Peptides against a protein of PDB entry 9IZ0. Designs and how they scored, part 166

Target 1, 345 residues: chain A of PDB entry 9IZ0
Amino acid sequence: ITCLGSNGHTYKQLVKGGNDDLRQDAVMEQVFEQVNGFLRSYRKTSQRNLSMRTYKVIPLALKTGVIEWVQDTIPLGEYLDSAHKVYHPKEWSLSTCRKLIAEKQMEDLETRLKVYDLVCRHYRPVFRHFFLESYADPVQWFTTQTNYARSTAVASVLGHVLGLGDRHGQNILIDKTSGEVIHIDLGIAFEQGKKLPVPECVPFRLTRDVVDGMGITGVEGVFRRCMEFTLETLRREEDSLLSVLEVLRYDPLFSWLISPLRRMKKQKMQLENFNQPESGNITTDASRDPKIQRNNVSGESEAERAILKVRQKLSSTLSVEASVGELIRIAQDPSYLALMFCGWS

## One batch from the design tools (peptide; made by RFdiffusion4, then SolubleMPNN)

Design b2_p18_5_s1 (from b2_p18_5, 11 letters changed)
Fold by OpenDDE base, seed 3:
Structure b2_p18_5_s1 (fold): chain B 345 residues (1-345), chain A 18 residues (1-18)
Amino acid sequence: as target 1 above (345 residues)
Amino acid sequence: EKDEELLKEIAKLAELRA
C-alpha cells in the first residue's frame, strides 16, 4: 500500500497478512531502539555513530501488520547472485552450489567440509564490488564501506547476544546510500533458530562475502574494533538490557517459543532453498489455525532460559577483545559454515 | 468497508506512536 503521511509525503508500506505474527518483529525493533540509546550514551560508540538500523513495524492484529518499505535498499543475496554472474561468469551457479551442499547434508562432517571447500573454490567472493561500482568518489567509497563494517559489527554483536536467527542474504538489506545493513524478518530470536531442522550453528553471519565487503582489512579493521566497542557498551548496560528483556517476559504478546506455523514456514523455506531457484512466490496457504494452547508455564521457563543465556553472553569472564576474537573465529569456522544452507557466500 | 476500518486503525496507531 501507499500511505500519505501527515507531512504530505507518500510512504510505500508492505502489508503482511496471513500467518506472519509481526509482534515479534516489532518487539525486537523496540529492543534495538533501547540498545541504540545505550550506544548513543557511551562515548566510544557515540563517536562512531554506532547503531542497529531499525525499520518501522506496526502489528495490526494476530498475523497481520504493516512494515515500512525501506527505500534505496537491495537484499544482500540478490546483489551477490547478480554480481557473481558479472564478475565470475565461468564459476558455478548459485543453484549448482546449493544442490551440491543439499545432496551432502546427511553426510559426515569430513565429507561436508570437502564439499564446502569445493563449492568455495568454484564460487568466489564478490561483495567488495558493491562499494567499488556504486561509489566513484573515493571519500564516498571509504565512508560507505566504513558504515557497512560498523553496522555489520553492531548487528553481529546483537545477533549473538539476542540469539537472532535466520540471518541469510534475503533477510539482510544493504542501504545503497549509506552502505549500512538493515536486518529484516526478526521473528526468530533467543536462539530459537537452533530448533530448526537445519540448526543455526554460527553466532552471526560472517561468510566470505560478508567479509569481502569490509575491504582489504577484512575483519581486522573497523569491524573487530566496532564489535569490541559494541560489546563493551552492552556489558556496561547489562542490567538495563536485562530489565528491558524482563519486561518482555511478562508481555503476553511476545512469544519466547517459535510458533509451530513459523517453524513449519522456516522449515519449508530451508528445504525449498535447497531444491528451487529463488523465483517462487511462496504463497503458503497454511490457513488452518491450530488452536495453539500456549502453555504459559512453558513460555515463562523459555523466557527465563533466554534471559539467563543473554546474561551468560554478556559475562565479563573473558576480556571484550578475547570474547570478540572467539566470536569472529567461530563465525568463520568452516566446520560451522559447511553445516549451513549457504555458508560459502 | 474492511479496508477503510483497517486504514482508520492504522492512522490511529500511527498517531499514538508519534
Scores: peptide ipSAE 0.000, ipTM 0.272, DockQ to the pose 0.017
Fold by OpenDDE base, seed 1:
Structure b2_p18_5_s1 (fold): chain B 345 residues (1-345), chain A 18 residues (1-18)
Amino acid sequence: as target 1 above (345 residues)
Amino acid sequence: EKDEELLKEIAKLAELRA
């Protein structure tokens, strides 16, 4: 839809209809706006213009909403698939890599590591080319790559602290003007990604292509330092952040749990992204409802557990540098990436 | 009606961030 504002500006808006609860996205965007307030108040973060990029979400109903169309963006996964075909036309396709990982999903860790290594050798990083192709001016190139590393650092810390899930390449947009990342589809938060059919086991997305976009220094430089400054800010503002999350505990519209329907939808999308459409009428008899013991964990108990987990992630027991160092290590660990749906790019 | 009120709220929220 295209809306004309009372200010005379024309806004493109995506109407999202279906089972996507845009209220979750709207609430998470409000949390990001508060965090952006903290980042602006702290000297080390404000001097670097550190922020989580936000987008406008207007929930209209349980299943309908309007999302601001972020102009001049591309999904990270769309760019990577296209660029990989250009720069490495003799390497494996994304579909081949996905198929091989899926076929070995039930194997032991040792087998999955061997498969992950094999996929990595046949699917090399290309994301550095985004900056090299898009910015002919060296100053613009350096600025946009710096903005990418900064925004990725903020999103990585905040994504870990809030337990953001479903951080695949289609849910991460790149702003073609600034180089900044924009996270979308925020309805899997507070570690609910661990309840997905393929559990998320990394704190944030730090795959080889995410690192390749940081340039020659990789994680060592702008990214690491900006993670440290962001975590230092969030630790300083812990009580303020927890107070924002406590308001959500009493929001009857906020779900601290992934809905069974959303879980099934994500499962189906994961399976469909692995299966080429062989025309076989597999009537998936949906009748085997695994008795997920509805532990009627009250929504309050899950909110309390989520808030406690946020507090634990903000603990000052380790230095900021040690905490960031461990997060970067875990996010790049092949033993975790080999377990992911797409840990190679 | 509901869609028009909604479009007005969207427009107001757009103005507040401009």
Scores: peptide ipSAE 0.000, ipTM 0.256, DockQ to the pose 0.017; fails the geometry check
Fold by OpenDDE base, seed 5:
Structure b2_p18_5_s1 (fold): chain B 345 residues (1-345), chain A 18 residues (1-18)
Amino acid sequence: as target 1 above (345 residues)
Amino acid sequence: EKDEELLKEIAKLAELRA
């Protein structure tokens, strides 16, 4: 929709109607604003302007709301599909790669690793070209690539700590002006991505293209150091962050569990990628939602478990450097990436 | 043997989809 603001300016807004609980997105955006307060308060993070990019979410009802349209953005997956066709026209299509991974989804790890390696050899990274094409001035190029690496580092730490799932290329926007990442569709949090039909087993998205966008240093330098400073800040503010999450424990409207409808929708999307894209407007008749009596007792137990997991991820048992090193290792490990959904690579 | 057969099967599936 297009809205006229009180300032006389016209704003595009996305009305999201359906089964997505926009209150989860609104709550996660509030958590990000609090974390951005912590990042501004500490010298090491403030000096680098480290922040999670946020967007406005206005919940209108239980399953409907208005989302701010983030101007001058492109989905990462949309850019990568287009750029790969331009720069590597002789390599395999994204659809071919996804089909090969999907067909072997039920096979053993060894088979899935061989398929993943084969796909990697026939589908090379291209995301460095986003910065090379968009910024002719070397200073703007370097600044924007640095902003990308910084914002990706913050999002990676927060995504791990809060257990953000469903981080596919359509749920990550790139700001064409700043190079910063904007994470959207935040309704899979607190490790609920592990409950998907294809479980998420990586802490955050660090695919070959996400790394290629960091330039010649890859994960080394800006990205790694910004992850370290972000995690150091979150460990210092552990009690403040947990207090923010405890407020959500008492929100009767917040769901610590993945919505059964969202799970079914993701399950269908994961299964329909096996068949040809019939452009069927699936008007899912909303009438047969069984009144799942949310037993209050089950919600409190899942909230407590989620808070305990956040506390465990903020543990100072390992150094910040060792913790970040292990997260970066796991997020790039072929043994984990080969187990991901075919749309992840 | 099983690895070479699997690689040949994957290669054939890739050629049929290109």
Scores: peptide ipSAE 0.005, ipTM 0.305, DockQ to the pose 0.032; fails the geometry check
Fold by OpenDDE base, seed 4:
Structure b2_p18_5_s1 (fold): chain B 345 residues (1-345), chain A 18 residues (1-18)
Amino acid sequence: as target 1 above (345 residues)
Amino acid sequence: EKDEELLKEIAKLAELRA
């Protein structure tokens, strides 16, 4: 739909329907706006215009809402699939890589590391080409690549602190004008990504292609420094951030847990993305996962545990530099990336 | 031994998809 604003400007809006609860996305966007307030108030972050890119979400019903149409964006995964075919036409397809990782998903870590290494050798990074193709002017190229590294750093720290899950290439948009990242589908937060059929083991997405987009310095320089300044700001504003999260504890509409339906939907989407032929009998027997201990852990106890984990991630026990260094190390560690659905790009 | 079998199995899977 197109809406006319009170300012006389026209805004494109996406009406999203289906099975996704947009209330969780709306709440996370509100948290990001508060964090953007902290980033604007702190000299080291404000001088660099550090922000989490946000979009407007208006939930209309349990499964329907209006989302701001983010113009001039492309999903990271869509760009990478297209670019890889252009720059490396003799390498393996994304479907081949996914299938190999899936086929060995139940194997030991050593086997999965070998498969991951093999996939990495047959699927090389290409995301540097986004900036080289899109920005012929050297100043625009440098500016957009710098904006990408800055935006990715903010999103990485926030993604870690808030425990954002499901950070696959379709849930990360690239703004083709600014080079900034826009995170979408925020319904997996507070480490609920660890409860996915393929558990998320990394603090944020820092795959080879995510790093390749940072240019010749990779994670060093702009990205690392912007992570440090962002984490320093969040540590300074810990009480303010925790107070924002405590308001959500009392929101009866906010779910601190991934819904069984959303988990099943993500499982189905993961299986479909493997191009496995429909072996018929995935009967909807939602009954049989016995390891969901139906501990009646009250939603309150999950909120308290989530807030405690946010506090722990903001701990000053390690320096900002040491904490960021460890996060970058873990996010790039093959021992974690080999366990992911798509850790190679 | 297990490594050579895995490499052979992966090589066979790569050949079947080329």
Scores: peptide ipSAE 0.017, ipTM 0.425, DockQ to the pose 0.031

Design b2_p18_5_s2 (from b2_p18_5, 11 letters changed)
Fold by OpenDDE base, seed 1:
Structure b2_p18_5_s2 (fold): chain B 345 residues (1-345), chain A 18 residues (1-18)
Amino acid sequence: as target 1 above (345 residues)
Amino acid sequence: EKDLERLEEIEKLAEKRK
């Protein structure tokens, strides 16, 4: 829909209807705005204009709302699939890579690592070309690549601390004007991504293409330093951040648990990306109720556990540099990336 | 697993020292 704002400007709005919990997205965007307040308050983060890019979410009902249309953006995964076909037309298709990883999903780690390495050799990074193609002026190129590395660093720290899951290439938008990342579909938070059919094992998305977009220095420059400054800011504002999360503990509309329906929908989407459309009547015999051990862990006990995990991640036991160094190492470790649905790109 | 477990174990050891 197009809405006329009180300022006389027309805004495109996406109306989402269905099983998308827009309340969860709206709450995470509110947390990001509070964090953006903290990032603006400290010289080390404010001097670099560090922020999590946000978008407006207006929940209208339990399953309906209006989302701000993020203009001049592209999904990371859409750009990468297109660019890979242009720059590496003799390499494997994304569908071939997905199929090979998926066929080996139930195999041991050693087999999965061999398949991941094979896929990586036949699907090379291309995301550096986004900046080279989009920005003819060297100053604009450098500025936008720097903005990308900065925004990715902020999103990586926040994604780890809040346990943000489902960070695939369609849930990460690139702003074509600024080079900044915009995270969407925020309904898998507080490590609920570990409860997906393909568990998320990385703290944030730091795949080869995510790194290729940072330019020649990769992680060893603007990105690492901006992660350090972001984590330093969040550790200083620990009590303020925890106070924001405690308000959510008492919000009856906030789900600390991934809904069984959303889990099943993500399971189907992960499996449907496996099946070519063979026209077979898959009578989904809904009768295999996976024994969801309804651990009747009260929503309060899961909220308390989630807040405790956030506090643990903000612990000052390790230096900021040591903590960031370990997060970057884990996020790039093939032993974790080989377990992901799309860890190669 | 082991490295994330090690981070989580370091984080738990830190909370036990507060």
Scores: peptide ipSAE 0.000, ipTM 0.298, DockQ to the pose 0.023
Fold by OpenDDE base, seed 5:
Structure b2_p18_5_s2 (fold): chain B 345 residues (1-345), chain A 18 residues (1-18)
Amino acid sequence: as target 1 above (345 residues)
Amino acid sequence: EKDLERLEEIEKLAEKRK
């Protein structure tokens, strides 16, 4: 929809209807705004303007709401598919790579690693070209690549700590003006991504293309240092962050579990990406909502487990540097990426 | 041997999809 603001400007807004719980997105955006407050208060993060890029979500009902249209953005996956066809026209198609990985999904790790390596040799990174194409001025190029590495670092730490799932290339937007990443569709949180048909095994998305966008220094430059400063801030503000999450424990509208409908939708998308090229609007007439008796006791026990897991991720048992080093290692490990639906890009 | 045969089978499957 297009809305006329009181200032006379027109704003495009996305109306989502159906089974996507926009309340979960709205709550996660509120958590990000609180975290952005902590990042602004801490000297090491404020000096670098570290923030999680947010967007406005207005839930209108249990299953409907309005989302801010993020202007001047492109999905990471859309850019990568287009750019790969331009820069590597002799390599394999994204569809060929997906089919090979998915045919071996039930095989042993050793077979899956060999297929992953083969796919990686025939589908090379291209995301560095986003910055080279979009920014002819060297200062703008360097600034936007720095903003990308900073925003990706903040999102990676927050994504790990809050256990954000479903971090595929269509749920990560790139701002074409700033180079910042914007995470959308936040309805899989608190490690519920491990309950997907293809379990998420990485703490955040740090694929070869995500790294290629960081330039020559890769993860060892701005990215690692900004992850360290972000994690140091979150450890300092642990009690404040846990207090924000405790408010959600008592929200009867917040779902600490993946909805059966969202799980089925993701299962269908993972299966249909095998056979149909057609962008058909599947209006699933989901008229038979089984009365999910929200046993309040089960929701509270899941919230407690989620908060405990956040506290464990903020533990000071390891240094910030050691913790970030291990997260970066795991996020880039072929043994985990070979298990993912699209771990090569 | 078995690992090379599996790689060659994967390469043949990939070439059929180019």
Scores: peptide ipSAE 0.005, ipTM 0.457, DockQ to the pose 0.030
Fold by OpenDDE base, seed 3:
Structure b2_p18_5_s2 (fold): chain B 345 residues (1-345), chain A 18 residues (1-18)
Amino acid sequence: as target 1 above (345 residues)
Amino acid sequence: EKDLERLEEIEKLAEKRK
């Protein structure tokens, strides 16, 4: 849908119809706007214009809403698949890599590490080419690459602290004008992604292609420093951030429990990312719901546990530098990346 | 074991395609 704003600007809007509850996405965008307030108030983050890129989400009903169409963007995964075919036409296809990882998903860690290494040797990173091909002017190239590293650093800290799950290449948009990252589909927060059949083991997405986009310095320099300044700001504003999350504890629009429908949809998306649809009617007989003993964990008990985890992640027990160093290490650890559905790119 | 042998075969097949 295209809406004419009262300001005379036309806004493209994606109307999600069906079983998608956009209330979670809308609440997470509100949390990001509050965090952006903290980043603007703190000198070290304000001087660098550090922010989480947000988009407007208007929930219209329980299962319908309007999402702002983010203009001039591309999904990271769409760019990477296209660029890999151009720059490395003799390497393995994305479908071949996905198939090999999927065929070995039930194997031991040693086998999965060998598969991951093999895939990495046959699928090299290409994301540096986004900046080289999109920006002919050296000043624009440097500015956009810097904006990418900054926005990725903010998103990585927030992704860790708020436990944002399902951060795959289709849920990360690249703004072609600024080079900034935009995280979409925020339906899994507060480590609820760890309850999926393929649990997220990394604090945020820091794959080889995510690093390749940072240029020659990789994670060192702009990215690391911007993570440090962001985490320092969040630690300073801990009580303010926790107060925002306590309001969400009592928000009837926010579900601290992953809905069965969202869980099934995310499980299906994880499986569809492994299988190109060959036309076989796999009637997933929905009757084999493993009796996950849903201990009747009240939504309140999940909210309390989520807030406690946020507080624990903001702990000043380690320096900002040590904490960021460990997060970067874990996010790049092959033992976790080999367990992901797409940890190589 | 059999699964590692198959990976080594895939690796050898991939090396032959270079």
Scores: peptide ipSAE 0.007, ipTM 0.453, DockQ to the pose 0.028
Fold by OpenDDE base, seed 2:
Structure b2_p18_5_s2 (fold): chain B 345 residues (1-345), chain A 18 residues (1-18)
Amino acid sequence: as target 1 above (345 residues)
Amino acid sequence: EKDLERLEEIEKLAEKRK
């Protein structure tokens, strides 16, 4: 839809209807806006214009809402699939890679690592080409690649601290104008990604293509330094951030747990990406909800655990440099990436 | 409406704690 704002500007809006609870997304966007306040107030982050790119979410009902349409964007996964076909037409298809990883999902770590290495050798990174193709001017190329590395660093730190899950290539948009990343579908937070059918084992997405977009320096330079400055800001503002999260503890509309419905939807999407799309109209007859024993873990106890985990991630026990170094190492570790749904791209 | 009002209350409470 197109809405006329009170300022006289027209805004494109995406109306989502059906089964997505947009309240979770709206609350996470508010947390990001608060964090952007901290990033603007701190000299080291303000001087670099570090921010999490946000979008407006208006929940209208339990299953409907309006989302800001982010113009001039492309999903990372859409670009990578297209670019890989252009630059590496003799390599394996994304479907072949997914199939091989899926066929070995129940095997031991050693077997999964061998399959991951094999996939990586037959599906090479291409994301550097986004910047080379989109920006003919060398100054614009360098600026947009720098903005990408900066925005990815902020999103990586925030994604780790808040335990953002479901960070696949369709939930990460690239702004074609600025080169910045925009994270969407924020309904898996506070480490609930570990409860997915394929558990998330990395702190944030730092796959080979995510690194390839940083250019010749990779993670070294702009990305690492911007992660360090972002983490330093969040450690400084720990009490402020925890105070924001404590307000959410008493929000009856905020879910500290992944909903069974959202878990089932993500499970189906994972299975549909492992199985070739047979165009079967599966009318999901929603009638057989098995009585999953709601362990009456009060929403308050899960909120308390989540807040405690945020505090632990902001601990000053290690230096900022050591903490960032470990996060970068873990996010690139083949032993974790081989366990992921699409850890090779 | 109620969900928006609640989000605005959360934002206002978060700002008062800064």
Scores: peptide ipSAE 0.000, ipTM 0.223, DockQ to the pose 0.019

